Peptides against a protein of PDB entry 6RGO. Designs and how they scored, part 96

Target 1, 392 residues: chain A of PDB entry 6RGO
Amino acid sequence: MALKLLGFNQDATCFSVISSNKGVTIYNCDPFGKCFELEKSTSNDEELDFLVEMLFSTSLIAVVDKTIGASKRKKLKIVNTKRKATICELTFPHEIMDVIMNRKIICVVLKSDQIFVYDISCMKLLRTIDVRGEKLKSTSKFRNSEAVGDIGVRVSLSTDNNSILCYSSYSKSDKENAPLNDIVVFDALKCIQINVLPAVHQSNIVCIACSPDGMLMATASEKGTIIRVFKTIDTENDEPILVNEFRRGSRPSRISEMKFNHDNTLLACVGESDTIHIFALPVTTTEADANEDDTLQQSSHSLSSSINGLQYISKGLANRFGKIIVSKIPTQSQQRHVAYIKIPENAKYRIGFPKDTTNTIHICGEDGNYLVYSIPRNEVGPCTLVKSNTFD

## One batch from the design tools (peptide)

Design b1_p27_2_s4 (made by RFdiffusion4, then SolubleMPNN)
Fold by OpenDDE base, seed 2:
Structure b1_p27_2_s4 (fold): chain B 392 residues (1-392), chain A 27 residues (1-27)
Amino acid sequence: as target 1 above (392 residues)
Amino acid sequence: SKEEEFKKLYEEALEEIEKREEELKKK
């Protein structure tokens, strides 16, 4: 059967899929099984397309019917899964491209490059962000939306209550063809712009991940060869702090999804390649918990020795033109993966990190596999398969 | 009303999240 993956929820306790024959199905990860099914409303052999965003493992979900020809592509439905009932319906001026939520906020991304930020508790609009708004004063030419392929505004939201929203923005270049290579960091609760990271890649940003706490973000461009990790809020001399630069590979390959684990020690990425890559982040010891027991010091030394070669050349050469060139971390200081998972060629996979363990990753494929892997911590190598299930 | 039904769904969802977070802290 043709499956389309929608992805994992915020804590990887559930994942959602589109089945061509059934419609939308939500699976529980543990115990593994179907927890919700939304039946196909149309008898037509049209390829089903949906957005489904879950509020963790609750009965509150956001649904958009994106099926071709459907006037519904502009409608967000809040559904009670226990009652199989639409509780709230919002209509937008443009097609919905993405929906993301946490316990406080829903963000709706439109094809117009607008982000609508809502207070989830009452579905009140807090802010409309127009990502084009600064540029639209100059160029009245709507680029024919047909030729702007799969390049749109990308968003990621922290899964905590801080509700840090990271989104891609257009560079301030006077060129009609400015790339989506800036990042804006936004407090979605206060509706305040916190930070702007200019030109974080040379090409359009196609993937963004925010950490669960909103303190870190990862970015990848269309090339997908380099992943950059930045601090979201903290700046050094009003300059963006680049924490890590990871090399996924030498060959260009699109990254479709990235996720941090719950303690910000790991970053996973998946995409068009046959490999899920897992990178280790340096544990910033916040000085605060330095008081308790001495005994666990010894084992951390061995992996730290390979990381110590990161001379933070924090000296961004402020080039004479005030462009913060994100200093390319020298190719020698580019970290590789610490772990990997091999996946079938051309299989689309999604990733999730559970909250119950920092060393486990959940993955699911359009091949109908749900897999749980253990991540090695003391060595560089393959992940170990712990559990497998199949779905249809 | 639909608004009251939405508030109730949201409150029940928060209680379910909090309960699961407390169960995770006890493991």
Scores: peptide ipSAE 0.619, ipTM 0.950, DockQ to the pose 0.799
Fold by OpenDDE base, seed 3:
Structure b1_p27_2_s4 (fold): chain B 392 residues (1-392), chain A 27 residues (1-27)
Amino acid sequence: as target 1 above (392 residues)
Amino acid sequence: SKEEEFKKLYEEALEEIEKREEELKKK
């Protein structure tokens, strides 16, 4: 059967899939099994397409029917899975491209490059962000956006209560086709812009991940060769906003998903390549009190690669405050993966990190495999398969 | 009302999340 993966929930306790014959199915990871099914309403051999966003492992889900010919592509439904009932329905002016949520907010991304931010507790609109409108106030030409292909606004939301929203925005370049290569950091609860990261890549950003606590964000361009990790907030200590630059590979390959683990020690990426890459992040040791003696030599081989990266001030990428965010990190200082998983060629996979373990990753494939891997701590190498299940 | 049913679903969902987070802290 043709499967289409929708992804894991916020804590990797569930994942959702589209089956051509059954419709939407949600699986629980442990114990493994079906927990919800949304039956196909149409007998037509139409390729099913859905957005499903879960509120963790609860009975509250957001659903968008994106099936071709469906007038429903503009409708967000909040469904109670226990009752199999639509509790709330919102209609948007444009097609819904993405839906993300946490315990506090829902963000709805439209094909118009608008982000609607809602308070989840009452479904009240808090903010409409117009990612194009910020550019169009400077350049009067309505370019018909129809020709921009699959490159739209990307979003990621912190899974905590801080509700840090990271989204891609258009560069201020006078070029008629300005890339989506800026990042905006937004406090979705306070409805304030925290930061703007200009031109974090040379080409359009196609993947963003926010850390669970909202303190870090990862970005990848359409090239997918380099992943950059940034602090979301400027720290008072003049520390560089760019904290890591990882090399996934030398060949261009689209990254479809990135995830941080729950303690911000690992970043995983998956996409069109035969390899899931896992990168180690330097533990920001908060210099807490140096006092007490306790000799727990946990040899965290923090690869403190001394980022004595020569400040080759490439003059071009000044923040709005004149700070250069993206120095050309020498190709030699680009960190590689610490761990990897080989996946079948042409199989799409999704990734998730459970909360209960920092060194375990959940993956699922359009091949019908749900796999749990252990991540090696002290050695660069393959992950070890711990558990496998199949789904249809 | 649909609004009361939504509020109830949301409250039940928060309670379920909190319960699971407490169960995880006990392991």
Scores: peptide ipSAE 0.616, ipTM 0.949, DockQ to the pose 0.801
Fold by OpenDDE base, seed 4:
Structure b1_p27_2_s4 (fold): chain B 392 residues (1-392), chain A 27 residues (1-27)
Amino acid sequence: as target 1 above (392 residues)
Amino acid sequence: SKEEEFKKLYEEALEEIEKREEELKKK
């Protein structure tokens, strides 16, 4: 059967898929099994397309039917999975491209480069962010780039209650074709812009991940060779703080998804390559009160100790036009993956980190595999398969 | 009303999330 992956929920306790024969199916990860199905509304052999965003593993889901006709693609439904009933329906002026949520906020991304921010508790609109309008304020000419197929506004939302929203914006360029290579950090609850990270890549940003706590953000461009990790809120001398620059590879390959684990110690990425890469983040040892007393348990030297805190304060090179460009970290200081998973060539995979462990990753494939891997902490190497299940 | 039904669904969902987070802290 043709499967299309929708992805994991916020805590990787569930994942959703589109089956060409069944419609939308939600699987529980542990115990593994089907927990919800949205049956096809039509008997037609039409290619099904949906967005499904889960509120964790609850009975509250957001659904967009993208299969047929511009009218359905503009409708967000809030569904009670226990009742199989639509409780709320919203209609947007443009096609819905993405839906993300946490316990407080729903963000709806439109093909118009608009982000609608809702208070989930009452489905009231808090803010409309017009990323095109921001571009028009910065550039005298807006081309309706209807033609740049897959390049739109990317978003990521913190899974905590702080509700930090990171989104891609158009660089302030006099060029008609300004890339989506700025990041805006937005407090979705207070509806305030917190930070702007200018020109974080040379090309359009195609993937963003916010950390669960909203303190970190990872970005990847169309090239997918370099992943950059920034602080979201903190700045140094009004400049963005680049925490890490990771090298995924030397060859261009699109990254489709990135995720932080729940303690911000790992960043995983997946995409068009045969490899899921897992990177170690420097543990900021909060110098919390090491009160002197208790026992010298030989904490095995995790590879974390050798990341001496060379805060490469990448002084933003102002280009000839006064634009802050995030300086390239020297290629010698670019970290590689600490772990990897090999996946089938051309198989689309999605990734998730469970909350119960920092050293486990959940993955699922359009090949019908749900896989749980253990991440090595002592050495650089392959992840170990712990559990496998199949779905259809 | 649909608004009351939505509010109830949301409250039940928050309680379910909080319960699971408490169960995770006990492990």
Scores: peptide ipSAE 0.619, ipTM 0.950, DockQ to the pose 0.795
Fold by OpenDDE base, seed 5:
Structure b1_p27_2_s4 (fold): chain B 392 residues (1-392), chain A 27 residues (1-27)
Amino acid sequence: as target 1 above (392 residues)
Amino acid sequence: SKEEEFKKLYEEALEEIEKREEELKKK
């Protein structure tokens, strides 16, 4: 049977899959097993497509049936998994492209490049963000709806209560085909824009990850060769703070997902390549409690390459059109992975970091493998397989 | 009502999340 991965929940305690014959299945990671199944409503051999967003390991899930008919693709259902009942149903003007949630907020992304922000406690609409509307005041040309390929608004939401929403936006370039290469940082609770990171890549952003606390954001473009990590809120001289630039590879490859671990010390990425890459982030040592004491010279080869703060040298050649040219970080300052996992070629994998351990990663594949790996901290190398399970 | 049923589901979900986070802090 063909499996389609929907992904892990916020804390990697569950993952969801589509099975062509069964419908949607949610698995618990520990103890491993099926915890919920949504049966296929139709006997037709149609390719099943769903969005499923879980509220952690709870019985509250958001579901969108994308399989059949324009009406279902516009409907968000809130389902109680324990009762197998739809509690809330919302209908949107356009097809739902993505759904993301935390304890406070649900964000619904539409094919129209609109983001609907809801207070989850009452399903009240807080804001409609129109990512096109800021630009459409100038050019009435709707991109023909057919050329809405894989390029749409990308979103990521912090898993904490701060509810920091990062989304891709169109650059202010007068080009009819401006790339989705800006990032907006938005407080989803207060409904205010916090920051704008202009032109963070040269091409469209295809993957965004927000840290659990909302303080960091990782971005990747269609090239998927470079990952950039920014501070979300802080700015230096009104410019975005680039914390890290990672090199995934030399060959172009799409990144499908990125995740921070719960303490912001690791960033993992997965996509079309045979390798999951794990990068180390610099620990922001709070300067405070470095009291004096013991001189023990243990030559821990701290792979603390002191990344001197890569000032985002926007050599903004402020040419007359206000184009911030993202300076290329010199290739020598681009960090490689500290750890990796080899995965089957052409297998789609998803990744998640559990909250209980900072050095463990959960992965699952459309090949029916659920795998738990230990991440090495002292050396650059492969992750060690700790646990393996299969699902169908 | 469906609104009361939704409110109850959400409150039970928050309590379940908070309980798990407290259990993780005790390990």
Scores: peptide ipSAE 0.612, ipTM 0.949, DockQ to the pose 0.796

## One batch from the design tools (peptide; made by RFdiffusion4, then SolubleMPNN)

Design b1_p28_1_s1
Fold by OpenDDE base, seed 1:
Structure b1_p28_1_s1 (fold): chain B 392 residues (1-392), chain A 28 residues (1-28)
Amino acid sequence: as target 1 above (392 residues)
Amino acid sequence: SKKKEEELKKLKELLEEAEEELKKLAEE
């Protein structure tokens, strides 16, 4: 049967899939099993497409029927899974492209490059963000979004109560063809712009991940070769702080999803490649505990050679766009390791990090595999398979 | 409208149920 993955919930306790014959199924990860099914409303052999966003492991889900030809592509349903009932329905002027939520807000992304921010408690509209309208102050030509394929506004939301929203925006370039290569950081509760990161890539941003606490953001472009990690709120001399630059690979490959773990020590990425990559982030030691003299002996020598190849701090990009102050993060040689998982070629996978086990990753594939891997802490190498289940 | 008020009531009940579930899962 053809499976389509919708992804994990915020804490990787559940994942959602579309089965061509059954409709939407939600699986619980532990104990593994079906927890909810949404039956196919139409007998048509049309390829099913849905958005499903689940509020953690709760009975609250947001659902959009995106099936081709369906008049429902503009409708968001809030569903109680225990009661199998639609609680409310919102209708939008344009097709819904994405839906994200946390305990406080729902964000709805439209094909019009609009983001609607709602208070989840009452479904009151807090803000409409018009990503094109911010550009229209300079250039009146709406690019007809129909001709520029899979390029749209990307969003990510912190899973905490601070509700930090990161979204891609058009660069302020007078060029009619400005890429979606800026990032805006937005307080979704207060409805204020906090930060703007200009030209974080040379091409359109296709993937964004916000950390659970909203303090970090990862970005990838259409090339998918470089992943950049920024601070979201903090600035240095009103300039964006680049925390990390990771190289996924030498070959262009689309990144479909990125996730931080719950303690901001790991960033995982998945996409069209045969490999899930897991990057180690430097632990931001708070300045306070710098006093304890823990003489961790310099076992300095051997691991230095292999790590040098992946840290291309491209000195060259710093000169052309304004000083992205790559703050000289002191080269405290915190051993940045990269872990990996090999996945079948042409299988689409989704990723999630559980809360309680910061060194564990959950993955699921359109091949019907749900897999739990242990991530090595001190070594560059493969992840170890801990648990496997199958679904249909 | 009475319908919107009933939808808001059911949404509030669903969120209260969800917050209680999220609290239990944080105590386990």
Scores: peptide ipSAE 0.350, ipTM 0.863, DockQ to the pose 0.828
Fold by OpenDDE base, seed 4:
Structure b1_p28_1_s1 (fold): chain B 392 residues (1-392), chain A 28 residues (1-28)
Amino acid sequence: as target 1 above (392 residues)
Amino acid sequence: SKKKEEELKKLKELLEEAEEELKKLAEE
């Protein structure tokens, strides 16, 4: 059967899949099993396409049927899974591309590069962000969205109540074909822009992850060779703070998903490559006053590689040719993965970090595998498979 | 409209149920 992965919920307690024969199924991770099913409404052999965003492990889901006709692709349904009932429906002017939520906010991304921000408690529209309108007071030539492939506005939302929204925006270049290489940091509750990170990559941003607390964000471009981690809110001399630069690989490969763990110590990435990469973030040792006493010599080899590297992405000097040159951080400061998982070539996988176990990662594949891995703490190497389940 | 008021009531009930579920999961 053809499976399509919809991904994990915010705490990796559940994941959603599309089965061509069954429709949408939500699985619980522990104990492993089906917790909800949305049956296929049509007997047609049409390729099923859905968006499903679940509010943690609760009975609240947002559903978009993308399978049939332009009208359904514009509808968001809020569903009570326990009652198997649609509670409310929202209709948008354009096709829904993505839906993200936390306990406070639902964000709906449209094919028009608009982000609709809702208060979940009443489904009141708080803000419409027009990512195209921010670029052009000039004539809205709709980029024929068909010709630009799978490049659209990317979003990530903090899973906490602070509701930090990170989204990709168009660079301020006068070029009609400006890349989506800026990041905007937005307080979704207060509806204020907090920060703008200009030209974080040279090409379009195709993947963004926000940390659970909203303090960090990770970005990857179409090249997928470099992942950059920034502070979201904090700035130094009105410049963005680059915390880390990771090298996934030397060959271009698309990154489809990135996730932080719950304590901001790990960043995982997955995509078109045969490898899930896991990177260690520097633990900001708060100098807790080490009161002297208990000598338990647990040699935590803190790989405190002092990244004395130039944390300044110098303002990309637009050279005479209007190329934003992101200052190349010296290749010597680029960290590699600390851990990895090998996956089948061309298999699409999704990733999630459970809340209770900071060194565990959940993964699921379109091959029907749900896998739990332990991440090594003290060595660079492969993750250890702890649990395996299959789904259909 | 009466329909919108009923939808908002059902949404409130769903969120109250979800908040109770999320509270239990934080106490375990």
Scores: peptide ipSAE 0.350, ipTM 0.864, DockQ to the pose 0.818
Fold by OpenDDE base, seed 3:
Structure b1_p28_1_s1 (fold): chain B 392 residues (1-392), chain A 28 residues (1-28)
Amino acid sequence: as target 1 above (392 residues)
Amino acid sequence: SKKKEEELKKLKELLEEAEEELKKLAEE
């Protein structure tokens, strides 16, 4: 059967798939099994396409049927999975491209490069963000909407109640074809822009991940060779906003998904390559006053790569906001993966980090495999398979 | 609108059910 992966929920307790014969199926990870099915409404051999966003392991899902007719592609349904009932339906002016949620907020991304921010408790519109409209105040012609290929606005939302929304925005360059290479950090609850990270890549951003607490964000461009990690908020201590730069590989390859683990110690990425890469983040030791005694020299080899080399900020890339965000980090300071998983070259995989086990990763493939891997702590190497299940 | 009020009522009930589910899963 042809499977299409929709992904994991926020805590990797469930994942959703499209089966050509069955429609949407949601699986529980532990104990492994089907927890919900949404049957296809049509007998037609049409390629099924859905967006499904689940609120953790709850009975609340957001569903968009993208399979049949331009009208359904503009409709968001909130469904109670226990009652198998549509609770409410929202209709948008344009096709829905993405839906993301947490306990407080639903964000709906449209093909128009608009982001609609809703309070989940009442489905009240809090904000419409027009990512194109911010560019149109400059005299630059509309990109013909037809020439916007697979490159749209990307979003990520913190899974916590702080509801930090990170989204890609168009560079303010006078070029008609300005890339989606800026990042905006937005407080979705207060409806306030927190930060703008200009020109974080040279090409369009195609993948964004926000940390669960909203303190970090990761970005990848169309090249997918370099992943950058940024602080979302400026810290008072003049600390660099760019905290990490990781090299996934030398060959260009699209990254489809990135995830932080729940304690911000790991970043995983997956895409068109035969390899899931896992990167270690430096633990920001909050200098809590370590008073005296406990001599437990657990030599955590903090790979404190002294990112002291960030001082050679060439003055020339003063972006229009005065902050130099991306210096040419020397290729020598680019960290590689600490762990990896080999996957079939032609199988799309999705990734998730469970909340309770920070050194475990859940993965699922369009090959019908659900796999749990242990991440090595003390050495660079392959992850160890600890559990496997199959689904159809 | 009566329909919108009923949708909001059902949404509230769904969120209350979801919060209870999330609470139980945090106590196990």
Scores: peptide ipSAE 0.350, ipTM 0.863, DockQ to the pose 0.864
Fold by OpenDDE base, seed 2:
Structure b1_p28_1_s1 (fold): chain B 392 residues (1-392), chain A 28 residues (1-28)
Amino acid sequence: as target 1 above (392 residues)
Amino acid sequence: SKKKEEELKKLKELLEEAEEELKKLAEE
């Protein structure tokens, strides 16, 4: 059967798929099995297309049916999975491109490059962010781009209650074709812009991941060769802090998804390549207040040797024109993966990190495989397969 | 409208059920 993956929920306890015969199916990861099914509304052999966002492992889902007609593509349904009932329906002026949520916020991305931010508790609109309107304030020429190709606004939301929203924005360049290569960091609860990261890539940003706590953000461009990790809130001398620059590969390949683990120690990426890459992040020891007593000798096993190359190039070269150039980490200091998973060529996979096991990754494929891997901590190498299940 | 009040009531009930589920999963 043709499967289309929708992805994991926030804690990788569930994943959603479109089955051509059944409609939307949600699987539980442990114990593995079907937990919800949404039947297709039509008997036609039309290619099914849905957006589904689940609130963790709860009975609350957001659903967009994109299969039929321009009107349905503009409707968001909140569904109670236990009651199999639509609770509320919102209609938007444009096609819905993406939906993301946490315990507090729902964000709806439109084909118009608008982001609608809602309080989930009452479905009250808190903010409309107009990413095009911000561009137009800087550049007077509307492109009549009816050919808005596959490049739209990308978003990621923290899974915590802080509700840090990261989104791609248009560069302030006077060029009619300003790339979506800026990032805005937004407090979705307070409705305040907290940071702007200008020109984080040379081309359009096609993938963004926010950390669960909202303190880190990863970005990838259309080239997908370099992944950059930034602090979201913290700045140094009003300049963005680049924490890491990772090399996924030498050949261009689109990254479709990135995820942080729950303790911000790992970043995984997946896309059109035969390889899931896992990168180690430096553990920022927050100086926990040194209260005196307990001499727990945590054996400092020195993973010291290979990390020595990250000179904090904190020196933003302020070019003469006040453009904050994100200091490119020298190509020699670009870190590679610490772990990897081989996947079938041309198979679309999705990734998720479970909350309770920081060294475990969940993956699922359009080939009908659900796989659990253990990530090596002390060596660079392949992940070990721990559990496998199949679905259809 | 009565329809919007009933919709908000059902949304509140769904969120209360979801918060209880999320609490149980944090105690296990």
Scores: peptide ipSAE 0.347, ipTM 0.863, DockQ to the pose 0.827

